# Ledger of designs, part 188: peptides against a protein of PDB entry 4PN1

Target 1, 261 residues: chain A of PDB entry 4PN1
Amino acid sequence: KIEMNFLNKPIVPDTTKVISNFLTHYLITEPVEHVEIEAKLGTLIDLETQNRFEFPVMNETILNPEFNLRTRFESDMTASEHKYLNEFLNQAFRDSQKPGRLPFAYKHTKQVDLFYETEDNSRDKIRVSKNQSDNQVLACVKKRRVADLFLYCPNDAFDIRISISDELPVSMPSGNQQPSLTRLKDRVGYVHQEIKIDLTKTTQNDPVYDTTERHELEVEFGNIADLRDRAQKAKDGMEAPLFRRVQLFMDNVRILRREHS

## One batch from the design tools (peptide; made by RFdiffusion4, then SolubleMPNN)

Design b1_p26_7_s3 (from b1_p26_7, 10 letters changed)
Fold by OpenDDE base, seed 2:
Structure b1_p26_7_s3 (fold): chain B 261 residues (1-261), chain A 26 residues (1-26)
Amino acid sequence: as target 1 above (261 residues)
Amino acid sequence: SELSEFFNKNLDPEVLKLQKEREAAL
């Protein structure tokens, strides 16, 4: 008989613990009311060199948010990489439809995001999302980025940003207001075990990144209520359910960030 | 937990600035 270790008990990797605690903080300790939790694939760029960040580590590493590492995160990839990931996910979708598997769900959405300034001159903009086809309003929210956790992944094609955001539903802007920014989104979404994987092509004149088209891959927790419940249990001393959910999330992220054309 | 305490700490002002800049990019 083989045992898993000298205690013959499961252990939890540090990455899982750190991320779990990060999530617990914004789910339970200082709860974000309308929380969105997502991981984006991208590249940590060294602000000094403008190259991919180089840190003296050899594997997936969560960067300490207390340190200013003089980096920016580029949540973008090439069209070729994006296409490859789309093909990869399409294949994964097909394979998941086979007997004995849990199936993916798929959705294709084209939307326009209209951003409006707030009357209080807050940095948070009101985003009105509409379907491109029929102009049906999908959402009207004020999204605020609450926190980020960065993973440097030297052995993979992409680094990771895990973001906590608050998506507060708000009233529609007055009819006299003009949008300060318009963003077109073409999104294909895959859902597996309540983990959402979105490939998004965004078209805009981006004043910050000076890009007209962006290619993003996002992995999101699709069941926040369940995640919050798990986080509460973890806070109360039962950590296993949260760890399992975070492990699932991160394994999906790890699969995706390793794929490249 | 030790990790929970970590997230209760004040972040470096420069890090906070960077985060705010990222927020503004939304």
Scores: peptide ipSAE 0.000, ipTM 0.255, DockQ to the pose 0.067
Fold by OpenDDE base, seed 5:
Structure b1_p26_7_s3 (fold): chain B 261 residues (1-261), chain A 26 residues (1-26)
Amino acid sequence: as target 1 above (261 residues)
Amino acid sequence: SELSEFFNKNLDPEVLKLQKEREAAL
C-alpha cells in the first residue's frame, strides 16, 4: 500500500495558497462587485535591460508586489506562438469530446471595442463592445484594474500576470461622444470546467504604439459566484474548496505557458 | 482583415462539428 505522504492527505502548494489569499482579499475582504479574474500569458521585461526579467529563482515564483522590481509586463506573443496555442487547444478540445472526458465548449467571437473618456476625466474609460457582424451592443462597462499578481516562470515560454478587475456596467455614452480608441477583437474561446481560455487577436489603431496588432492568451475564472463562495468558506476556515479551484486554474495556466512552437 | 483571417485559417471545422455533436448528445 502506498500513501501520498506521511499524513496520507493532499498537500497544497505554496503558490496555491498565495494566490488563494490574493483572490480571497478581493472577493471577500475588500470585495470587488463585478470582478473579473484572469491570467494572461506574457513576458516580464526588465526595464533596465529591456530583455526578459531574470530573477535568481529556478521555478515558478510569485513576485512580491510590495517590491519595485523595475519590470513591465507584455501580454503580447508572436503570431506563431499564438497559432501553436490555438492548434494545441483545438487538439485538447477534440480529445475532450471523447467518452469519459469532460468536454470543452468552443466559441468564436468577433467584436469591436469602443473606448470613451469619462466625464470626470478619470483614468478609467468606458468600453462599449459590439458584435462586428451586426453592431449589436454586447456590453458597456467601465473597467478598473484593481490588482495584479505576477508570476515569473523561468522554465516556461511565458510569464503570467493574474489580474483582478472591476467591470462595472455603465450607461452608454452620449451620442455626441466620439470614441477615443477603437479595438477590433477576434477571439476564440475554450471553456473547460468553467475555466475560460481565450485566444485573442486584436487590432488597434493607436499612433502611440508601434504595433497595431496583438496576440493574447487569457485564462479566466468562468464562475465567479462559485469562486466567491469558495473564498468565503476559506475565510471561515474551510480552505480546501478554494485551494482545489485555484489549483485547477493554475494547472491549466501551467499547461498553456509551457506550450510553444 | 488579417485579424479575421488568422482564426478563420486556423479554425478547425472538426472542432465545431464535434461540439455540435456533443451538444446534440446531451
Scores: peptide ipSAE 0.024, ipTM 0.545, DockQ to the pose 0.011
Fold by OpenDDE base, seed 4:
Structure b1_p26_7_s3 (fold): chain B 261 residues (1-261), chain A 26 residues (1-26)
Amino acid sequence: as target 1 above (261 residues)
Amino acid sequence: SELSEFFNKNLDPEVLKLQKEREAAL
């Protein structure tokens, strides 16, 4: 008989605990009402060198948000990397359809996002999302970035930003208001065990940004209600369900960030 | 959690500024 360790009990990785605590704060302690929780693949850039950030660590590391490390996160990848990940996920989708597996769900969406300035001159813009084919309104929200947690991943192709956002449903802008920005999104979405993986190609004409096309991969918690319930249980002293869910989420992220063309 | 609360309450003003700048650039 083999035991897990000298206590013969499961142990939770420190990374899982830190992330779980981070999420619990914005789910329960200071709850964001319309919370979105996602991880984006990208690159931590050193503002001084404009190269990928280098930190004296040898593995996946959550960066302390209290310190200004003079970095920026670029949530972008090359077209070739994006294509490779798409092919990888397509194969994962196919494999999951086999007997004995839990299947992926797949959705391809093409939408246009229209951004509008707010009357209060808030930095937060109203985003109206429409289906490109029929112009049906998919969503009208004011999205606010609440918090970020960065993971430096020196052994992998990508670093990770976990973001907490508030997506407040709002009324449609007045008919006389013109959008300040228009963004086209071509998104393929993969859902497995209520974890959503999106590959998005974004095209925009923005005079402020040099990049007209972006390639993003994001991993999102697809069931916030369940996650909030798990977080509440964690606050009440039963942490295991939350840890399991966060572990699942992070394992999916870890799989993806290791893949590259 | 205490850890999360610590992060939010004890952030360096420069870090907070950087975060705001990042948010504005979105």
Scores: peptide ipSAE 0.000, ipTM 0.297, DockQ to the pose 0.073
Fold by OpenDDE base, seed 1:
Structure b1_p26_7_s3 (fold): chain B 261 residues (1-261), chain A 26 residues (1-26)
Amino acid sequence: as target 1 above (261 residues)
Amino acid sequence: SELSEFFNKNLDPEVLKLQKEREAAL
């Protein structure tokens, strides 16, 4: 007979606890009403060297937000990396359709995002999202970035930014307003156990600058209501359900950040 | 088109087939 440890009970990694506490803060303590929680794959860049940030750690490390590390996060990746991840996820999708597995769901969307300035000239813009094919309005929101948590991953292809955002539904801009920015999004989404993995190609036209293209991979909690419930239970002393969900999320992120062309 | 058909080009037909089959089975 084999036991997990000398207590023969599951142990929660410290990383899971830290992330769980971070999420609980913005789900329960200072709740964001229309919360979006996602992890993006990218690179922590040292502002001084303009190279990937280097820190004297040997594994996945949550960076302390109280320290100014003089870094920026670049969520872009190469087309080749993006293609590789797409192929990887396609294979994972196929494998999940086998008997005894929980299946992925797949969705391909093409979207146009129109950004409008607010009347108060606030930094937050109104985003109107439409289907490219029929111009159906999908959403009209004002998105605010609330908080970030950065994970430095020295052994992997990508670092991670976990972001808390508030996507407040707002009224459509008046018909006389012109968008200040237009973005085209081509997105494939894979959903497994209510964790959403999106590969997004974004094209932006600038009248002054050439067309820019970005390739992003994001992992999102697909069931916020469930997550909030788990977070509340954690505040009430039952932490296991939250820890399990965060562990699942992070394991998916860990799989993806290790994959590269 | 201003948007490159990247995902359409890279889309595995088998993935689409399996997805449709799954949706039909639900």
Scores: peptide ipSAE 0.023, ipTM 0.571, DockQ to the pose 0.011

Design b1_p26_7_s4 (from b1_p26_7, 11 letters changed)
Fold by OpenDDE base, seed 1:
Structure b1_p26_7_s4 (fold): chain B 261 residues (1-261), chain A 26 residues (1-26)
Amino acid sequence: as target 1 above (261 residues)
Amino acid sequence: SELSEFFNKNLDKEVLELQKEIEKKL
């Protein structure tokens, strides 16, 4: 008989604890009502060098938000990298359809996002999302970024930003308002065990600047109610369900950020 | 774009074909 360790009990990685505590704060302690929790693949850029940030660590490290590291996060990748990840996820999708596996669900969405300024001149814009094919309104929200947690991943192609956002449903802007920004989104979405993985190509038409394309990969918690329940249990002293869910989420993120052509 | 073409021609087609195969086996 083999045991896991000298206690013969699972041990929770410190990364899992830190992230779990971070989530618990915004789910329970200071609850965000319409919370979105996602991880984006990208690159931490050193503002001084404009290159990828270098920190004296050798593995995945959660950066302390209390320190100003003079970095920015670029949530973008090359078209080639994005294509590779798409092919990888397609294979994962196929493999998950085999007997004995939990299947992926797949959805392809093409939408237009229209951004409007708020009447109170707040920094937060109203986003109206429409289906490209029939112009049906899919959502009208005011998205506020609440908090970010950055993971520096020196051994992988990408760093990670975990974001807490508040997506407040709001009324449609007045018919006289013109959008300040329009984005076309071509998104392929994969869902496995209520974790959503989205590959998104975004085309932004700027009247002043050339059309910019972004290629993003995001991983999102698809069942916030369940996650909130787990977080509440954690706050009440039963942490295991939350830790398991966070571990699942992070393992999916880790798989994706390690893949490169 | 090349990526959009990839999504439309390869991914959707492959998924649709796979779904059809799964449905035939069910």
Scores: peptide ipSAE 0.050, ipTM 0.628, DockQ to the pose 0.011; fails the geometry check
Fold by OpenDDE base, seed 5:
Structure b1_p26_7_s4 (fold): chain B 261 residues (1-261), chain A 26 residues (1-26)
Amino acid sequence: as target 1 above (261 residues)
Amino acid sequence: SELSEFFNKNLDKEVLELQKEIEKKL
C-alpha cells in the first residue's frame, strides 16, 4: 500500500492558503457585497525597464501587496496567443463532452459597454452593457476595483492578476448623458465546475488615440455564494472546502498560463 | 478582425457542430 505522505492526507499548497486568506478577507472580514473575483492572464511590467518584471524566484510567486515593486500589470496578449488559447479551450470543451467527464458549457456574447461619468465625479464610472445584436441592456453597474493580488510566473507565458471588484448595480444614466467611452466586447465563455473562463476581444474607440484592441483571458469564480459559504466555514475553522475550491481555480489558471503559440 | 472571424467561422461552428453531434447521440 502506498500513502500520499506520512499523514496520508492531502497537503494544501502555501499558494492556496495565501489566496484563500486574501479571498476570505473580502468575502467575510470586510465583505464586498457584489463581489466579482477573477484572474487575468497578462504580464507584470517593470516600470524601470519597461520589460517583463524579473524577480529572484524560480516558480509561481504571490507578490506582497504591501510592497511597491514598481510594476504595472498589462492584461493583454497577442492575437496569436489568444487564438491559440481559444483553440486549446475548444479542444478541452470537446474532450469534456466525452462519457465520464464533466462537460463544459459554452457561450458566445457580443456586447457594447458604455461608460458614463458619475454625477458625484467619482473615479468609478457607470458601465451600461448592451447586447450588440439587439441593443438590449444586459447590465448597469458601477464597478469598483477593491484589491489586486499579483502572481509572478517566471516559468509560464503569463503572469496573473487576481482581482476583487465590487459590481454595484445602479440606475441607468439620465437620457441626456453621453457616454465618455465605448467598448466593443467579443467574448467566448467556457464554464467548467462553475469556473468561468472568458476569452475577450475588446475594441475601444478613443477620440484622442487610435482604436485599440485588447485580447484578454480571464478566469472567474462562477458561484460566489458557494465561495462565500466556503470562506465562512474557513473562518469557523473548516478550511478544507475553501482550499479545494481555490485549488481548483488556481489549477485551471495554471493550465491556461502555460499555454502559448 | 482576425479574432472575430475566428470566433464566428471556427469556434462557433465547431461548438455548434459538436452540440449537434451530442444531441444526436442523446
Scores: peptide ipSAE 0.045, ipTM 0.629, DockQ to the pose 0.011; fails the geometry check
Fold by OpenDDE base, seed 4:
Structure b1_p26_7_s4 (fold): chain B 261 residues (1-261), chain A 26 residues (1-26)
Amino acid sequence: as target 1 above (261 residues)
Amino acid sequence: SELSEFFNKNLDKEVLELQKEIEKKL
């Protein structure tokens, strides 16, 4: 007979607890009404060296947000890395269609995001998303970044930013307003067990800055209502459902951040 | 909240660039 440990009970990794607490705060304690929760693959850059951040740790580490580490997060990767991940996910999709597996869903979308200034000239711009093919309005939201949690991953190709955002539905900007920023998005989306994985090629046209192209990979909780329910249960003393969902999310993130060309 | 402020201390590149843009327009 084999036991899990000397108590013969499951133990929750510390990373799972920290992330669960982070999520619970913005789901339940100080709830964000229209919450989006996603992880982005990227690189923590040390502002002093302009190289990837180096911290005296040997594995995945959540950075304490109370400290200013003088870093920036670049949510980007090379075209080659992005292509590799696309091929990797395509293979994962194909494998999941086999008998006995839970299948991926797949969707390819092309949209245009138009960003408009708000009256208060805040960073919380209004984003109008339209389908590129027919100009159908897909969404009009005021997206605010509420919180970030950074994971330094020295053994992997990418570091991770977990972000809490508020995507408040708002009325369309007035017809006389011009967008301050336009963004073309070519997105391939994969969904498995209500976890969304998006590969996005973004072309950004800014009137002030040069046109930039970005390659992003995002992992998002696809069922916020369920996640909020799990978080509430955790606050009420039943943590296991939340921990399981966070573990699933993080395992997917861990798989992806290890893959590179 | 205080916790929210801590979680927002480190902004990503995109947000920082946006803030710079806003500052230039002000």
Scores: peptide ipSAE 0.000, ipTM 0.249, DockQ to the pose 0.042
Fold by OpenDDE base, seed 2:
Structure b1_p26_7_s4 (fold): chain B 261 residues (1-261), chain A 26 residues (1-26)
Amino acid sequence: as target 1 above (261 residues)
Amino acid sequence: SELSEFFNKNLDKEVLELQKEIEKKL
């Protein structure tokens, strides 16, 4: 007979606890009403060297926000890497359709995002998202970045940014307003167990980025209500459901960030 | 809150630059 440990009880990895606490804060303690929670694959860049950040750790590490490490996060990858991940996810999709598996869902969307300045000169722009094919309005929101948590992943192709955002639904801008920025998005989405995995090609003339085209992969919690419920249970002393969901999320992220051509 | 400030201390380049642009317009 084999036991898990000397207590013969499951233990929770510290990474899971830290992330769970981070999420619980913005789900329950200081709740974000229209919360979006996603992980993006990218690269932590050392501002001093302009190379990938190097820290004296040997595995996945959540960076402590208390310390200014003088880094920036670039949520981008090469077209080749993006293509590889697309092929990888396509195969995963196919394999999941087999008997005895939980299937992926798949969706391909093309949208245009129009960004407008707010009347109150607020920090956040209004984003109007439209379907590229028929110009149907999909959403009109004011998105605010609330918090970030960075994972340095020295053994993997990508580092990770977990972000909390508030996507507040707002009224459409007045018809006389011109967008300050236009962004085209070509998105391939995969959903497995309510975890959303999106491959997005973004085309924009952005003064912030010296790139007209970005290739992003994001992993998002697809069921915020369930996640909030789990977080509430955790605050009430039952942490296991939250830990399980966070573990699932992170395992998916870990799979993806390890894949490279 | 203190905890919110702690978690929000490290913003990515996009957010920081957007904030700076807004501040300049303000």
Scores: peptide ipSAE 0.000, ipTM 0.239, DockQ to the pose 0.073; fails the geometry check

Design b1_p26_8_s1 (from b1_p26_8, 13 letters changed)
Fold by OpenDDE base, seed 4:
Structure b1_p26_8_s1 (fold): chain B 261 residues (1-261), chain A 26 residues (1-26)
Amino acid sequence: as target 1 above (261 residues)
Amino acid sequence: EEEEKKRLFEEILKNLEEKLEKKAYA
């Protein structure tokens, strides 16, 4: 019989622990009420060189948020990369429909996001999302970015930003307000084991900048209530359920960031 | 005012859609 190690017990990767602790903080310790937790694929850009960030590490590394590394994160990819990932996920979807597998769910959404300035001129904007076909209001939220955790991935096509956000449901802006920004979103969504994978093409007209198109891939925890429960259990001394969920999430992220055209 | 806002919104959408189409066929 082969054992896993000299203790014959599973070992939790340090990355899993760090991320789990990060999530636990914003789920339990300083709880965000309407928390959204997502990972975006992108590139850490060195502000000095304007090239991809270079750090003296050889593998996936969580960057310490306490240090200002003078980087920016670009949550974008080329159209070809985005198309490749779409095809990859389509194949994964098809394969998951086979007997003995847990199936993906699939959803294609085209929506318009209207951003409104708040009365207090806060950095947080109100986002009204409407269905592009019938203009039905899908959501009206005030999204606040709470925290970010960056993963530098030198061996992969993309770096990762894990974001904690607060999506507060709010009332519709007054009819006299004009949107400061309008964004079209074409989103292809895949859900597997309550983890959401979204490929999004975003087009926006910026009053200052010309029309920009972005191609984004996001991985999101689809069941926050379950995640919060797991985090609470972790605080109570039972960490395994949280670690398992975080590991699943990160494995999906790792699969995706390794795929490139 | 609401009609003007609606028109403006539709114009913005149209412009965005046209740009998306142009990029898709480029």
Scores: peptide ipSAE 0.007, ipTM 0.358, DockQ to the pose 0.010
Fold by OpenDDE base, seed 3:
Structure b1_p26_8_s1 (fold): chain B 261 residues (1-261), chain A 26 residues (1-26)
Amino acid sequence: as target 1 above (261 residues)
Amino acid sequence: EEEEKKRLFEEILKNLEEKLEKKAYA
């Protein structure tokens, strides 16, 4: 007979605990009302070298936000990497439809985002999202970035930024206002066990660089109410449900960040 | 103790940056 360890009890990875505490803070302790929680795949770039940042660690590492590492995060990837991930997820989708598996849900959306300046000249812009085909308004929000947690992943193709955002629903801008920025989004979305995986091609007109295209992959918690419930239970001393959900989320992220063309 | 840790961290970071610069030009 074998045992898991000398206590014969499950143990939680430290990464899971740290992330869980981070999420609990913005779900329960200082709750964000309209919270969005997502992880983006990208690259931590050293501001001095403009190359990928190198940190003296050999595995996935959560960076301490108290230290200024003189880095920026770039969520863009190459078109080939993006295509590869799309093909990978398509195969995963197909495999999940087999008997005995939990199936993916799939959705393809084409969206136009219009950004407007606020009347008070606040830094936060109003985003109006419309369906590209019929111009139906999907959302009108003011998004505020609340917090970021960065994971340096030296053994994988991508680093990770976990972001807490507040998406406040707001009234439509006045008809006399012109958008300061227009962005087209072609998004392929996959949902598995209420974890949302989005591949997004973003096209934006820039006066200096002409039309730019970005390729992003994001992983999002699809059930915030459930996550908040789990976080509350964790604050009350029952951490296991939250840890399991965070572990699921991070395992999906870990699968994706290892994939490259 | 926290200041010492910060200093050590900055020193390690500086050493790494110097090594990266050398690799980029080789």
Scores: peptide ipSAE 0.000, ipTM 0.231, DockQ to the pose 0.033
Fold by OpenDDE base, seed 2:
Structure b1_p26_8_s1 (fold): chain B 261 residues (1-261), chain A 26 residues (1-26)
Amino acid sequence: as target 1 above (261 residues)
Amino acid sequence: EEEEKKRLFEEILKNLEEKLEKKAYA
């Protein structure tokens, strides 16, 4: 007979706990009303070397936000990497349709995002999202970045940024206002167990960014209400449901960040 | 535990800074 450990009880990895606590803070303790929680694949760049940051660790490590590591996060990948991940997810989608599996859902969207300055000259811009085909307004929101948690992943192709954002629905900007920025988004979305995986090609004419096209992969919690419920339970002393959900999320992220051509 | 973690991170940062300084002068 084999036991799990000398207590014969399940244990939770510290990574899961740290992330769970991070999420709980913005779900329950200081709740963000219209919270979006996503992980983006990318690269932690050392500001001095402009190369990938080299932290003296050998595995996935959550960076302490209290310390300035002089890094920036680039949420971009090559077209080839993006294509590979698309093919990988397509295969995963196909495999999930087999009997005995939980199936992926798939959606392809093309939208235009128009960004407008606010009257108060706030740092946050109003984003109007429209369908590219018929110009139907899909959303009008003011997105505020609330917090970030960075994971350095030296053994994988990508590092991870987990972001907490507040997407506040707002009224449409005045018809007299011109957008300060326009972005075209071509998004392929996969959903499995309410975890969203989006491959996004973004085209923008921004004088600040030399890259006309970005390739991003993001993983998002698709059921915030459920997550908030789990977080509340965790605050009440029952942590297991939250840990399980975070573990699922992170396992999906881990799978994706390891895949490369 | 928090103090130990902080100390460890400070040491790591120090080491990184030293490496960066060495690279800057190379």
Scores: peptide ipSAE 0.006, ipTM 0.240, DockQ to the pose 0.037
Fold by OpenDDE base, seed 5:
Structure b1_p26_8_s1 (fold): chain B 261 residues (1-261), chain A 26 residues (1-26)
Amino acid sequence: as target 1 above (261 residues)
Amino acid sequence: EEEEKKRLFEEILKNLEEKLEKKAYA
């Protein structure tokens, strides 16, 4: 007979605990009403060198947000990397359709995002999302970035930003308002066990951007209500359900960030 | 294949919505 450890009980990685606590704060302690929780693949850039940040660690490391490390996060990848991930996820999708597996779901969406300034000239913009095919309004929200947690991943192709956002549904801008920015999005979405994985090609005409096209991969918690319930239980002393969900999320992120062309 | 994928996605989304609704009223 073999056992997992000397207690014969599962243990929780410290990364899972830290992330769980981070999420619990914005789910329960200072609850964000319309919370979006996502991880983006990208690169931590050293502001001094403009190269990928080199932190003196040898594995996945959550950066302490209380310290200014003089870094920025670039949520982008090459077209080649993006294509590879798409192919990888397509294969994962196919494999998941086999008997005995939990299947992926798949959706391809092409949308236009129109950004409008708010009447109060707040920093946050109103985003109107429309379907490219029929111009149907998909959403109208004011997105507020609440918090970020950065993971430096020296052994992987990508670093990770976990973001907490508040996506407040708002009324459509007045018909006389012109968008300050227009963004085209070609999104391929995969869902597995209520974890959403989105590959997005974004095109925008902004003279500030050196590139007309961005390639992003996002991993999102698809069931916020469930996650909030788990977080509440964690606050009440039962942490296991939250840890399990966060572990699942992070394992998916880890799989993706390790893949490269 | 893409239509089947779409169908499966819609089914999952529907299930998610139902779960969310049930939890909101719980």
Scores: peptide ipSAE 0.000, ipTM 0.245, DockQ to the pose 0.016

